# Peptides against a protein of PDB entry 6O8C, part 46

Target 1, 262 residues: chain A of PDB entry 6O8C
Amino acid sequence: VGLRYEKISLPKIHPRYDLDGDASMAKAVTGVVCYACRTASTLLLYQELMRKGVRWLVELVKDDYNETVHKKTEVVITLDFCIRNIEKTVKVYEKLMKVNLEAAELGEISDIHTKLLRLSSSQGTIESSLQDISSRLSPGGLLADTWAHQEGTHPRDRNVEKLQVLLNCITEIYYQFKKDKAERRLAYNEEQIHKFDKQKLYYHATKAMSHFSEECVRKYEAFKDKSEEWMRKMLHLRKQLLSLTNQCFDIEEEVSKYQDYT

## One batch from the design tools (peptide; aimed at target 1 P15 Y188 K198)

Design b2_p22_3_s1 (made by RFdiffusion4, then SolubleMPNN; from b2_p22_3, 15 letters changed; failed a check: too like the target's own chain)
Amino acid sequence: MKKELEEREKKVKEWEEKLLKE

Design b2_p22_3_s2 (made by RFdiffusion4, then SolubleMPNN; from b2_p22_3, 11 letters changed)
Fold by OpenDDE base, seed 3:
Structure b2_p22_3_s2 (fold): chain B 262 residues (1-262), chain A 22 residues (1-22)
Amino acid sequence: as target 1 above (262 residues)
Amino acid sequence: MEEELERRRKEVEEWRKELEAE
């Protein structure tokens, strides 16, 4: 999961004055920084898409949670109703037993009552699990999406634009070096300008690559790691919700077996 | 031509100062 990109490095910049070599070097530097700009843009886009995906998944899981809560509530109502009816029946049979009637049937009904009470007790475990899930999904919980807003790079950081400014400076120098190359020989002042432009080129390129590495790549990797961890936890939580839902269905099915006695 | 040369000389001098300050 995640975008793969190639690690790039700046070409070696030789201090020697060479119009042909300097033009070639400047071209290579321009290419590298162009790649950095494009990569930074792609990494930013990926993160923005992931943030949208995170929000979507949170809503989906909340819906799953609500459905599970609803199903649990339904089962509780059904179970309570069944228990109340069985209890009434038990009371009737107890009265009959006191007059030496229907002792065998009372035993069967009492066993059903005991089973229903056990099923009712299991609802407490389901409730506790749902509460745990709710707490994890709540603000400040373990599955909160706050990290998605904090980690990584954002459009407001203007990283791509900052890199583009540096790229523009580099590109201008590259174009000048192409012209210088075409002249074959420069006057003294133009030669000095060329030498300083070469130093500026190095400075801009180094600044661009440092910014790319520290403010784009590093933060992206941190975001990626957090997103992967969070996603695993969310998927696990969804499985837990499904398990709880299935437990509710199992209880409902078991209760349905005793409806003939109510 | 002389004015342009002087402008470029000044520009080179400013660049030198910038590079030395970094």
Scores: peptide ipSAE 0.025, ipTM 0.568, DockQ to the pose 0.131
OpenDDE base, seeds 1, 2, 4, 5: peptide ipSAE 0.023, 0.024, 0.023, 0.023; ipTM 0.485, 0.469, 0.518, 0.462; seed 1 fails the geometry check

Design b2_p22_3_s3 (made by RFdiffusion4, then SolubleMPNN; from b2_p22_3, 13 letters changed)
Fold by OpenDDE base, seed 2:
Structure b2_p22_3_s3 (fold): chain B 262 residues (1-262), chain A 22 residues (1-22)
Amino acid sequence: as target 1 above (262 residues)
Amino acid sequence: MEEELKKREEEVKKWEEKLLEE
């Protein structure tokens, strides 16, 4: 679940010259853009933490994969050894039958041999599954983490710093508007300056909000969506690996039952 | 009046330049 943020919008900027209204408006704008700066920083931090988490999970799953491969290899060796021993035993009993010995034991051994061969065939399926998983985890695979470096916002984008610059401009104008309000009435020249500053305030505020929406929020949402999808797939894959490992253990246990016949 | 307006305009321009440099 990603970070929740409030949808913010700029207050309406009235074109009419009003010292009280303009000061109040400027205060509100300052608050909104300040929130945008803080939010952008938080969203960036979240993404950076998620990128670390993604890398960690990839390594974890790779370790799980390697353990599964190792276990599979161990089981294959054990199983092959058992099969070879049973085959030798079958040949011995076949020779003994030629001298009128009981056929009952040969039947049992033959059945064991058949079971072991079936277990051996299942190893091929496990191998195929492991290869598929390896392919998915490989560079360029469906579960590659390259998206984590491409999607979203990055410290190098300097979005927070850019927003902070705009916030500083807005804040300065706000403080000036507080002073203007305190004067109650401005001379013609000061009035013109006030009107100019109001236009600049609008410009900076609009630029800040556009940047926040397009370069911070939008990219964050895209990153979040991709991360959630990828995480679900990775967790599913990890579950598959665990299943394969358990299958190997089951085979090993079954083979151990027949070791007394070898 | 014009000088003060120009001064304010220059201040804003400096902030814009800083924004572009980042």
Scores: peptide ipSAE 0.023, ipTM 0.530, DockQ to the pose 0.061
OpenDDE base, seeds 1, 3, 4, 5: peptide ipSAE 0.009, 0.009, 0.009, 0.008; ipTM 0.311, 0.317, 0.309, 0.366; seed 3 fails the geometry check

Design b2_p22_3_s4 (made by RFdiffusion4, then SolubleMPNN; from b2_p22_3, 10 letters changed)
Fold by OpenDDE base, seed 4:
Structure b2_p22_3_s4 (fold): chain B 262 residues (1-262), chain A 22 residues (1-22)
Amino acid sequence: as target 1 above (262 residues)
Amino acid sequence: MEEELERRREEVEEWRKKLEEE
C-alpha cells in the first residue's frame, strides 16, 4: 500500500503590487512548499523502508526455497531407499516364482515397485520447478531486486535538502512581506525591492514545485508501481514453493504406505 | 542602513537578470 499524498498547487500570484495580498500569497506559497518538503521526506522514508522490506522478503523466500529443497532431498533419499528394498524383494520373489510359489504376492510387489518408480519420476518435475524458482531468484533473474536500488528517490539525491533551501528562501521573503505589510506603505526603493522579491518568490516556488513533482513524486510513483508488481510475483512464488512442499509431503506419505514391505 | 539597502538592490538586480534569461 503506497503513501497517499494530496495534490498541491501553487496559489495564483497576482502581478499587482499589494502589500496585504502579497503577504497572504507568500504565506500560502510557504505553506504549499512546506507541505512539499514534508511529503518528499515521507516519500523518501517510505522508499527506504520498502527497500529494507524487499531485502527482507528476498531472504525469507530464499529460506522457504532452502526448506523446500531440504524436504525434497529427504523424500528422494527415502524414496530411493524404498525402491532399492523393493527391488531386492522383487528379485527374491522372482526366484521363488521359478519354483511356482507366491505368484500373487509377486504381482503386488511389482505393482508397488512400478508406483514407486512413478513417484521417482515426479521428483524430476519437482526438481525442474525448483531450478526454475532458483533461476528467478538468482541475480539477474526475473525476481531480482536490482530495481529497488535503481528506482525511486534516494537520500543521496538530497531532494529534501534542495526543497528545504528553496523553502528557506521563500520563508525569508514571506517574513519580509509581513514586515512590509506592517509598514502599510513603502518608499519607492523598498517598493521596487518588494516587487523583485515577489518575482524571486515565484521563481523559488515554481522551482520547488517542479522539483517536487518531477524528482520526488514521479520517481516515487514509478518505484511504487514496480514494488507492487514485484511483490505480487514474490507472493506467487511463495505459493509455488508451498505447492512443491506439499507435493513432497504427499510423496512421503505415499512412500510410507510401502515401508511395511521393505 | 543605506549600505544594506544597496547590497539588497544589487542582489535583487542579479536575480532579475536571471529571471529575464529564463
Scores: peptide ipSAE 0.037, ipTM 0.631, DockQ to the pose 0.138
OpenDDE base, seeds 1, 2, 3, 5: peptide ipSAE 0.033, 0.023, 0.038, 0.020; ipTM 0.551, 0.455, 0.637, 0.438; seeds 3, 5 fail the geometry check

Design b2_p22_4 (made by RFdiffusion4)
Pose (drawn by RFdiffusion4):
Structure b2_p22_4 (pose): chain A 256 residues (1-92, 99-262), chain P 22 residues (1-22)
Amino acid sequence: VGLRYEKISLPKIHPRYDLDGDASMAKAVTGVVCYACRTASTLLLYQELMRKGVRWLVELVKDDYNETVHKKTEVVITLDFCIRNIEKTVKVVNLEAAELGEISDIHTKLLRLSSSQGTIESSLQDISSRLSPGGLLADTWAHQEGTHPRDRNVEKLQVLLNCITEIYYQFKKDKAERRLAYNEEQIHKFDKQKLYYHATKAMSHFSEECVRKYEAFKDKSEEWMRKMLHLRKQLLSLTNQCFDIEEEVSKYQDYT
Amino acid sequence: EEELKELLEELDKEREEWLEES
């Protein structure tokens, strides 16, 4: 979804010299830039937080991986150990009652369990190579896409907002005077141009730098999330597959 | 003084035309 904010544009700046109109205009412009500035700050927060989160979620899946491999090895030293019971040089030269019967069916399941465990390790390694630092789930898009604190985009907007704010405050004063002396009128008319210049620069910066990069980061994260849930589903299927093996071995562990 | 007033009237017109073009 991303941040739901309203897209607010600069009002039309009428060219006449009008102290009342210019004051009202400057106030409206300052407001739009504040909204743009404040919104630009939250976009940066959502990115910075997203990153902190993706970095943390990747490490958590690594814990879910390490937890699973810790049981896969924990169970193999039971399969290979309980196979050493019913399938060693102790169990099974002509013989008819030497145990080749109904227990041989369990030895068959245990052989298929030990072999099927083989491809578990093959798939388990494949997900480790995606969770690895250079793998195809590495959060490299996270540091490339979107804006950063080092970009200083908020304080760049803030510098422009200050120019615009100082002018608005002066335009209030001018409105209060109802008439401006000769030089002051000219200065006021120039500041009106400066105000428009600063505002359009701040607005276009917010659009082409903050929002454009934010959305690019937003789409890269939706893409990366699909890859993440896809891997988590697979790792989970490998975890359950182990508990199954633990379950089907904990039955045959108790014999007579 | 008359040349300065003509210059400032030309600058005001140029500022108003610039804001109308925008």

Design b2_p22_4_s1 (made by RFdiffusion4, then SolubleMPNN; from b2_p22_4, 14 letters changed)
Fold by OpenDDE base, seed 4:
Structure b2_p22_4_s1 (fold): chain B 262 residues (1-262), chain A 22 residues (1-22)
Amino acid sequence: as target 1 above (262 residues)
Amino acid sequence: MEEERRRREEEEEELRKALEEA
């Protein structure tokens, strides 16, 4: 998962004045920085899409959580009702037992009561698990999406635009070097300008590559790593919610078996 | 010619230094 990009490096810039070599070098530099611009744009887009996906997934999981809580609540109400009814029945049969009536049925009902109480106890575990999930999803929790806003690159950073400006400067010099090459020989003043422009080219190129590496690539990689970790945790949490939902259904099914005794 | 060559060499050296410092 994630965008694959090639590691790019600037070509060697020779200090020797060479119109052919300088034009070729400038072309290569232009290509590298152009690639950096496009890559930076793509990396930014990827991160923005991932941020949207993160928000979407958070809402989805919250919905799943709410549904699970609702189901749990329904089961608790049903279970409590069943327990109360069984307890009333137990009391009646206990009175009857004192007069030597229905002793066998009392044993069965008492066993059902014990089973229902065990089911009720298991609800406590489900509740604690749901509370844990809620805490993890809460602001500041372990599954908070705050990292998605903090990590990586953002449109407001204007990294692509900054790189584009540098690319424009580099491209201009490249075009001039192409012209210089066509002249085959420059006058002294033009030669000095060429040499000066070569220094500028180097400066812009190194600045572009440093910016790309430090402000685009490194931050993207940090974002990617955090996103992958977070995504795994969210998927695991979703599985936990499903498990809890299934447990609620199982309890409901068990309770339904005893409703005929109430 | 020799003086022009010398000037070119000096300029290349200056560029080299500038590139190393950058």
Scores: peptide ipSAE 0.020, ipTM 0.587, DockQ to the pose 0.296
OpenDDE base, seeds 1, 2, 3, 5: peptide ipSAE 0.019, 0.018, 0.019, 0.020; ipTM 0.576, 0.562, 0.571, 0.584; seed 3 fails the geometry check

Design b2_p22_4_s2 (made by RFdiffusion4, then SolubleMPNN; from b2_p22_4, 13 letters changed)
Fold by OpenDDE base, seed 3:
Structure b2_p22_4_s2 (fold): chain B 262 residues (1-262), chain A 22 residues (1-22)
Amino acid sequence: as target 1 above (262 residues)
Amino acid sequence: REEEERRRKEEDKKLEEELEKA
C-alpha cells in the first residue's frame, strides 16, 4: 500500500503585463510549489519509514529461519536416536528368529525401521529448502535489502531543501507582485523589473515542478513498486518457513508413535 | 499613446517567446 497524493500542475502563465493577473498567478504558483514541497517531504518520510520496516522484517524472518533450523536439528537428533534403537532391536530379533522363529514380530519392527529411514530421507529435502532460504536472505541474495538503500529518494539528496529554495524565490516574487498590484501603476523601470521577475517566476516554477516529478515522484514510485514486490516475496518466504516447521512437527509426531518399540 | 501601446505589445510578445522557449 503506497501513499496517495494529488497530481499537481502549474497554472497557465499569460505573457501579458497585468498587475492583478500576475499577482493572482504568482499566488497560485506559490501554492502549487508549496504543495510539491510538502508532498516531497511526505514521500521522503514514507520511504524512510518503509526502510526501517524492511530492516525490521529482515530480522524477523532471520529469527523465523533460526527457529526452523533449531526445530529441524531437534527432529534429526530424535529421529537418529530412534533409528539406532530400532536397529538394535532388529539385531536382537534376528538372533531370536534363528532360534525361535519369531518372524511376525521381526517383520513389524523391520517395517518400522523402513518407515523411520523414509522419514530420515525427507529431512534432506527440508535441509535443502533451508539452504535455499538462507541463500536468498544472504548478502547478494534475491531477498537482500540492498534495493532499499539504492531505490527511491534519501535525505542526502536534499530534494526538499532544493524545492524549498525555489519556493522561497517564488514567494519573494509573489510578495513583490502583491505590492505592485497595490500600486495600481508602475513606473517604466519598475514595470520592466516586474516583467523580468515574471520570467524568473516561470523559470523557478518549471524547475521546481521538473525536479519534483523527475527526482521525487518517479523515484518514489520505483521504490514503492520494488518494496511491494520484495514484501510479497518475504511474506511467501515466511510461509515457506512455517511449512518447513510444520513438516518437522509432523515427523516428530510420527516418530513419537514408535517410542514404545524402542 | 499609440507608440507606447505598440511598445507594450512588443514587450509582451518578447515575454511570450521567452516563455515558449523555456
Scores: peptide ipSAE 0.022, ipTM 0.537, DockQ to the pose 0.282
OpenDDE base, seeds 1, 2, 4, 5: peptide ipSAE 0.039, 0.021, 0.022, 0.038; ipTM 0.620, 0.560, 0.550, 0.670; seeds 1, 2, 5 fail the geometry check

Design b2_p22_4_s3 (made by RFdiffusion4, then SolubleMPNN; from b2_p22_4, 10 letters changed)
Fold by OpenDDE base, seed 2:
Structure b2_p22_4_s3 (fold): chain B 262 residues (1-262), chain A 22 residues (1-22)
Amino acid sequence: as target 1 above (262 residues)
Amino acid sequence: EEEERRREEEEDKELEKELEEA
């Protein structure tokens, strides 16, 4: 579940010179951009934590894969050994049957041989599945984590710092407007400065909001969506690995029943 | 008017705290 954030919008900026209104507007703008800075920071942190989690999960799944491959290999060796032993036994009994001895035992052993061969055939399917999993986990595979490094926002983008600079400029103007309000009336020159600063405030605020929306929120949402999709696929992969492991254990158990005949 | 001024001053202080935490 991704971070929840509130949609923010800039207050309406009235073009008319009004010391009280301008101070109030500047205050509201400061608050909005401050929220944007904090939100951007939080969104960045979330993504960085998720990237760590992604890397961790990849390694975990790789370990699971390796364990499954190891188990599969063990079972193949055991199964092949049993098959070879049964085949030798079958040959011996076939020779004995030439003298009309041991016919009943030969039938049983032959049936075991057939069962073992069927189990051996299932190993091919397991191998194919493991190869598919390996391909998906490999560099450039469908489950590669390259997206985690590409999507979203990164510390190197300095989005929070950029927003903070804008916030500082806005805050400075706000504090000035607060002083201007306290004066109740400005001289002509100070009034012109105030009007100019109001334009600057608007510019900075608009820039901040645009940057926040386009470079922070949008990219975060893209990262989030991609991470959720990837995570679902990885979880499914883990389930598949578990299934394959269980199949190996099942085969091993079945083979163990026939070891007494070898 | 005085109550409104007081509320505004409190809100300004709150905003200042938020800015310091940012």
Scores: peptide ipSAE 0.098, ipTM 0.788, DockQ to the pose 0.026
OpenDDE base, seeds 1, 3, 4, 5: peptide ipSAE 0.086, 0.090, 0.090, 0.086; ipTM 0.781, 0.781, 0.781, 0.780

Design b2_p22_4_s4 (made by RFdiffusion4, then SolubleMPNN; from b2_p22_4, 11 letters changed)
Fold by OpenDDE base, seed 1:
Structure b2_p22_4_s4 (fold): chain B 262 residues (1-262), chain A 22 residues (1-22)
Amino acid sequence: as target 1 above (262 residues)
Amino acid sequence: EEEERERREKEDKELEEALAAA
């Protein structure tokens, strides 16, 4: 998901002196650079909002992680307690078997013990998965959000302001060309000024478009690509956390079935 | 000619509004 913008290009600037044509050209250039300025502002805003969203999502996922860790710890305590109680029961029945031959009951308790040990073994896998997730979320980890601050355009770059300055210069020339057009004919000196201003217009316009393309659009696209990749990874991580949480609940439920024997 | 003038005036106004909003 990203902002869509229209590809813009400067109109052809003819070297021929033509008051009507020059005014029309200047108007078109003003429009294009104005659009670039607005687009740059919009792209910047999007990135700033996305950075806020990224930070928010990181905190949300950290909270989910902590909750999962807490649940895992609770289940481990409960499971270990249940295992210890079953082991005590097994020892009692082993002693009784020498006297009363309660083989059927001992077999049942032994089977429960085996099942609980299997559940306990699965805790190691859950722990390893949580550690992996923690490492990925840690500062400098694979899911660190440092890219969000490094990539793209930032208010400190002052790209919009730089474009606005160029737009102001272009707009001034446009208004002058509009006046020149209204005069229908210029004196020689004013004609020369008009020609010089046309060159200035071209210079400012090309500078604006280059800046827009290289410093705004290119960096935005890089930010967008990074954000999409990072977001996919974060969503996958959240699914992993959910899976681990569900595993903990499943173990807890299974353990609860054997509490009558403890 | 009058329609073209009105069109140009409209376009100028739109441009002015766009510039003011920038």
Scores: peptide ipSAE 0.025, ipTM 0.601, DockQ to the pose 0.025
OpenDDE base, seeds 2, 3, 4, 5: peptide ipSAE 0.022, 0.023, 0.024, 0.024; ipTM 0.601, 0.600, 0.610, 0.609

Design b2_p22_5 (made by RFdiffusion4)
Pose (drawn by RFdiffusion4):
Structure b2_p22_5 (pose): chain A 256 residues (1-92, 99-262), chain P 22 residues (1-22)
Amino acid sequence: VGLRYEKISLPKIHPRYDLDGDASMAKAVTGVVCYACRTASTLLLYQELMRKGVRWLVELVKDDYNETVHKKTEVVITLDFCIRNIEKTVKVVNLEAAELGEISDIHTKLLRLSSSQGTIESSLQDISSRLSPGGLLADTWAHQEGTHPRDRNVEKLQVLLNCITEIYYQFKKDKAERRLAYNEEQIHKFDKQKLYYHATKAMSHFSEECVRKYEAFKDKSEEWMRKMLHLRKQLLSLTNQCFDIEEEVSKYQDYT
Amino acid sequence: EEEEKEEFEELNKEIEEYLEEA
């Protein structure tokens, strides 16, 4: 979804010299830039937080991986150990009662369990190569896409907002005077141009730098999330597959 | 003083034209 904010544009700046109009215009412009500035700050937060989260979530899946491999090895030393019981040089030269019967069916399941465990390790390694630092789930898009604190985009907007704010404040004073001396009228007319220049620059910067890069980060995250849930579903299927093996071995562990 | 007033009238026209074009 991303941040739901309203898109607010600069009002039309009428060219006449009008102390009342210019004051009301400057106030409206300052407001729009504040909203743009404040919104630009939250966009950066959502990115910085997203990134702290993706970093953390990746490490958590590594814990779910290490937890699974810890039990896969924990169970193999039971399969290979209980196979050493019913399938060693102890269990099974002509013979008819030497145990080749109904226990031989369990030895069959235990062989298929030990072999099926083989491809578990093959799939388990494949997900480790995606969780690895260079793998195809590495959060490399996270540090490339979108804006950063080092970009200083908020304080760049803030510098322009200060120019605009100082002018508005002066335009209030001018409105209060109802009439401007000769030089002051001219300076006021210049500051009106400066105000428009600063505002359009701040607005276009907010659009082409903050929002554009934010949305690019937003789409990269949606694409990376699909990959993530797809891997988590696979790792889970491998975890359950182990508990199954533990369950089907903990039955045959108790013999007579 | 007359040259300065003429320059300010030209600058004002240029600012109005610029804000109309915007």

Design b2_p22_5_s1 (made by RFdiffusion4, then SolubleMPNN; from b2_p22_5, 9 letters changed)
Fold by OpenDDE base, seed 1:
Structure b2_p22_5_s1 (fold): chain B 262 residues (1-262), chain A 22 residues (1-22)
Amino acid sequence: as target 1 above (262 residues)
Amino acid sequence: EEEEREREEKEFEEIEEELEKA
């Protein structure tokens, strides 16, 4: 879902000299750019927290993977041991059958052997699945977290600070326009300064909004989308690991049923 | 007054164009 924020836009800036209107406009611009600064900061914080979460999740999934691999290995050892024991038993019963003893039992043991071999074959599928998961988590894999470092906005970009500088300039002009309004009438030179400051206000405001939109919001949205996609894939991968673990337990349980014959 | 307004409008447009180039 991500963070929700309101779409903001600059008020219309009229070129006409108007002390009351200019003060009101400047106040509105200050408010908008102030909101942009706060929003940019919040968006940055969100991304930083998400990056931390991504790193955490990667480690968690790696741990899950290692546990699954360990369990698989344990089951393989147990299964192989059971198979070897059954094979020895089969050989003994085959010899006994040559003297017409234990013929019925040989059939049962042979059937168990066949079942165990099928279980052993299923381990190959589990191994292949684990290898696939490993490849996906590896550097350059489909689930690599390199995007988290590349996408979005970063503290090093200094976007919040840049916006704050612009806000400071705008705020200064606003306070001056408030004073100008209080004077009711400006001398010629002061009027000219006011007009120039209005142009500066326009420049700073436009720059701020452009920067906010292009360098903050757009990049945030890209990061958000990428993070959501990646997160879904990672959660699915965890489910796959759980499934593989459960398969290992199922095989172990099945093997345990035949231990009495070994 | 109208001429002054037109001059001011042009100045704002020029600033906008400069910003678009940057």
Scores: peptide ipSAE 0.019, ipTM 0.547, DockQ to the pose 0.100
OpenDDE base, seeds 2, 3, 4, 5: peptide ipSAE 0.018, 0.026, 0.020, 0.017; ipTM 0.549, 0.599, 0.543, 0.530; seeds 3, 4, 5 fail the geometry check

Design b2_p22_5_s2 (made by RFdiffusion4, then SolubleMPNN; from b2_p22_5, 11 letters changed)
Fold by OpenDDE base, seed 3:
Structure b2_p22_5_s2 (fold): chain B 262 residues (1-262), chain A 22 residues (1-22)
Amino acid sequence: as target 1 above (262 residues)
Amino acid sequence: EEEEEERRRKEFEEIEKALKEA
């Protein structure tokens, strides 16, 4: 998952004064930096969309958590009620046994009581798991989305705009080099200007490529890696919540079997 | 021709240096 982009490099810039070659080189440089601008914009957009997705997923998982907690609470109440009723029944039967009741019935009820107590103990484990999940989702927890605001590139960085400025400068020089080429021969002063502009072109291009690589691509890759890791953890957490919910349903179903005895 | 190329190369390097220093 993630945007695919091609690695770009500047063409070789020859120091030799050549009007035809310089125009061709400038055209190529313009193309490369133009690609960098577009790519940077695309990478930025992707990250912004992913940040929205991250926020959405956090809310979704919180909803799942709340639903699980609600179900757990319901089951605990039902289970506790059932346990209390069985305990009352046990006490009644114990009294009746003193008056010639069969021990077998008391044994069965006692076994049910023991099973219910075991189920109640399992609820403690579910509670502990839910608490762990809550801690992970809490601010400052392991699944906090703070990284999404820190990692990667942001519109406020103005990276695309900075690259665009450099591209504009490069493009201007390219158009001048096209004119120079058309002249076939330049006067001494114009030749010196051409040479100077060629150096400016190189400077702008190098700056653009450095900025693109260090401030756009590198940060994007870091964001991508972090997002993938975080997403895997979040999806795993959702599965855990589902598992806990299913455990609650299983307990509820089992308890329902004993409700007829209460 | 070689002398002219070398001259152009040197000029290029000088301008590059000047840009780096600016």
Scores: peptide ipSAE 0.021, ipTM 0.588, DockQ to the pose 0.130
OpenDDE base, seeds 1, 2, 4, 5: peptide ipSAE 0.017, 0.018, 0.019, 0.018; ipTM 0.566, 0.558, 0.553, 0.542; seed 4 fails the geometry check

Design b2_p22_5_s3 (made by RFdiffusion4, then SolubleMPNN; from b2_p22_5, 11 letters changed)
Fold by OpenDDE base, seed 4:
Structure b2_p22_5_s3 (fold): chain B 262 residues (1-262), chain A 22 residues (1-22)
Amino acid sequence: as target 1 above (262 residues)
Amino acid sequence: EEEERERAEKEEEEIEAALAAA
């Protein structure tokens, strides 16, 4: 998953003065740097969209967490109420048993009490799991989204604008080289200017490609890799929350079976 | 040639300044 881009490279720049070759080379360079500029813009846009998606997903998972906590709390209240009622019933039957009455029913209620206590103990495990999830979602936690703000390229870096400036300079030289080609032969002074512009074109092109590779592509790839890792962890976390929710429902269903004794 | 070099250096400085300001 991620934006696909083609690996680009500058054409070979020959030191030899050749009006036709230089115009063709300049055209190719212009094309490459133009592609770099467009690609940088697209990579930036992708990252910005992903950052929005990350924030959205964090809020969604927080909502899921809160719902799970709420459900857990509801079940705990119901379970505790049921336990208290069963304990009262057990005490009554224990008193009756002293006169040799209803021993069989006492055994059944005692078994229910034991089962409810086991369910209550399982709530501790659910609580610990929820606490772990909360810690992971908290600032500085393993699933914090701080990386999304730190990694990758940002609009404030002005990478696209910087590349555009270089592209403009290169394009200007390219258009001049087209004119030079049309002249077929340059005077000595114009030839020297052409040679100088060729060096300038090389400089701008190299600068553009270095900037693109180091400040755009590399940072994008780092962002992409971190985003994929983080996304997998977040999806796993959501599954854990769903599992915990289902456990709460299972406990609630089991408790409901014993409400007739309360 | 020297005047052309000076102009070129000035243009490069202007480009660098523009890149820095961007």
Scores: peptide ipSAE 0.029, ipTM 0.629, DockQ to the pose 0.055
OpenDDE base, seeds 1, 2, 3, 5: peptide ipSAE 0.020, 0.022, 0.030, 0.021; ipTM 0.576, 0.595, 0.630, 0.591; seed 3 fails the geometry check

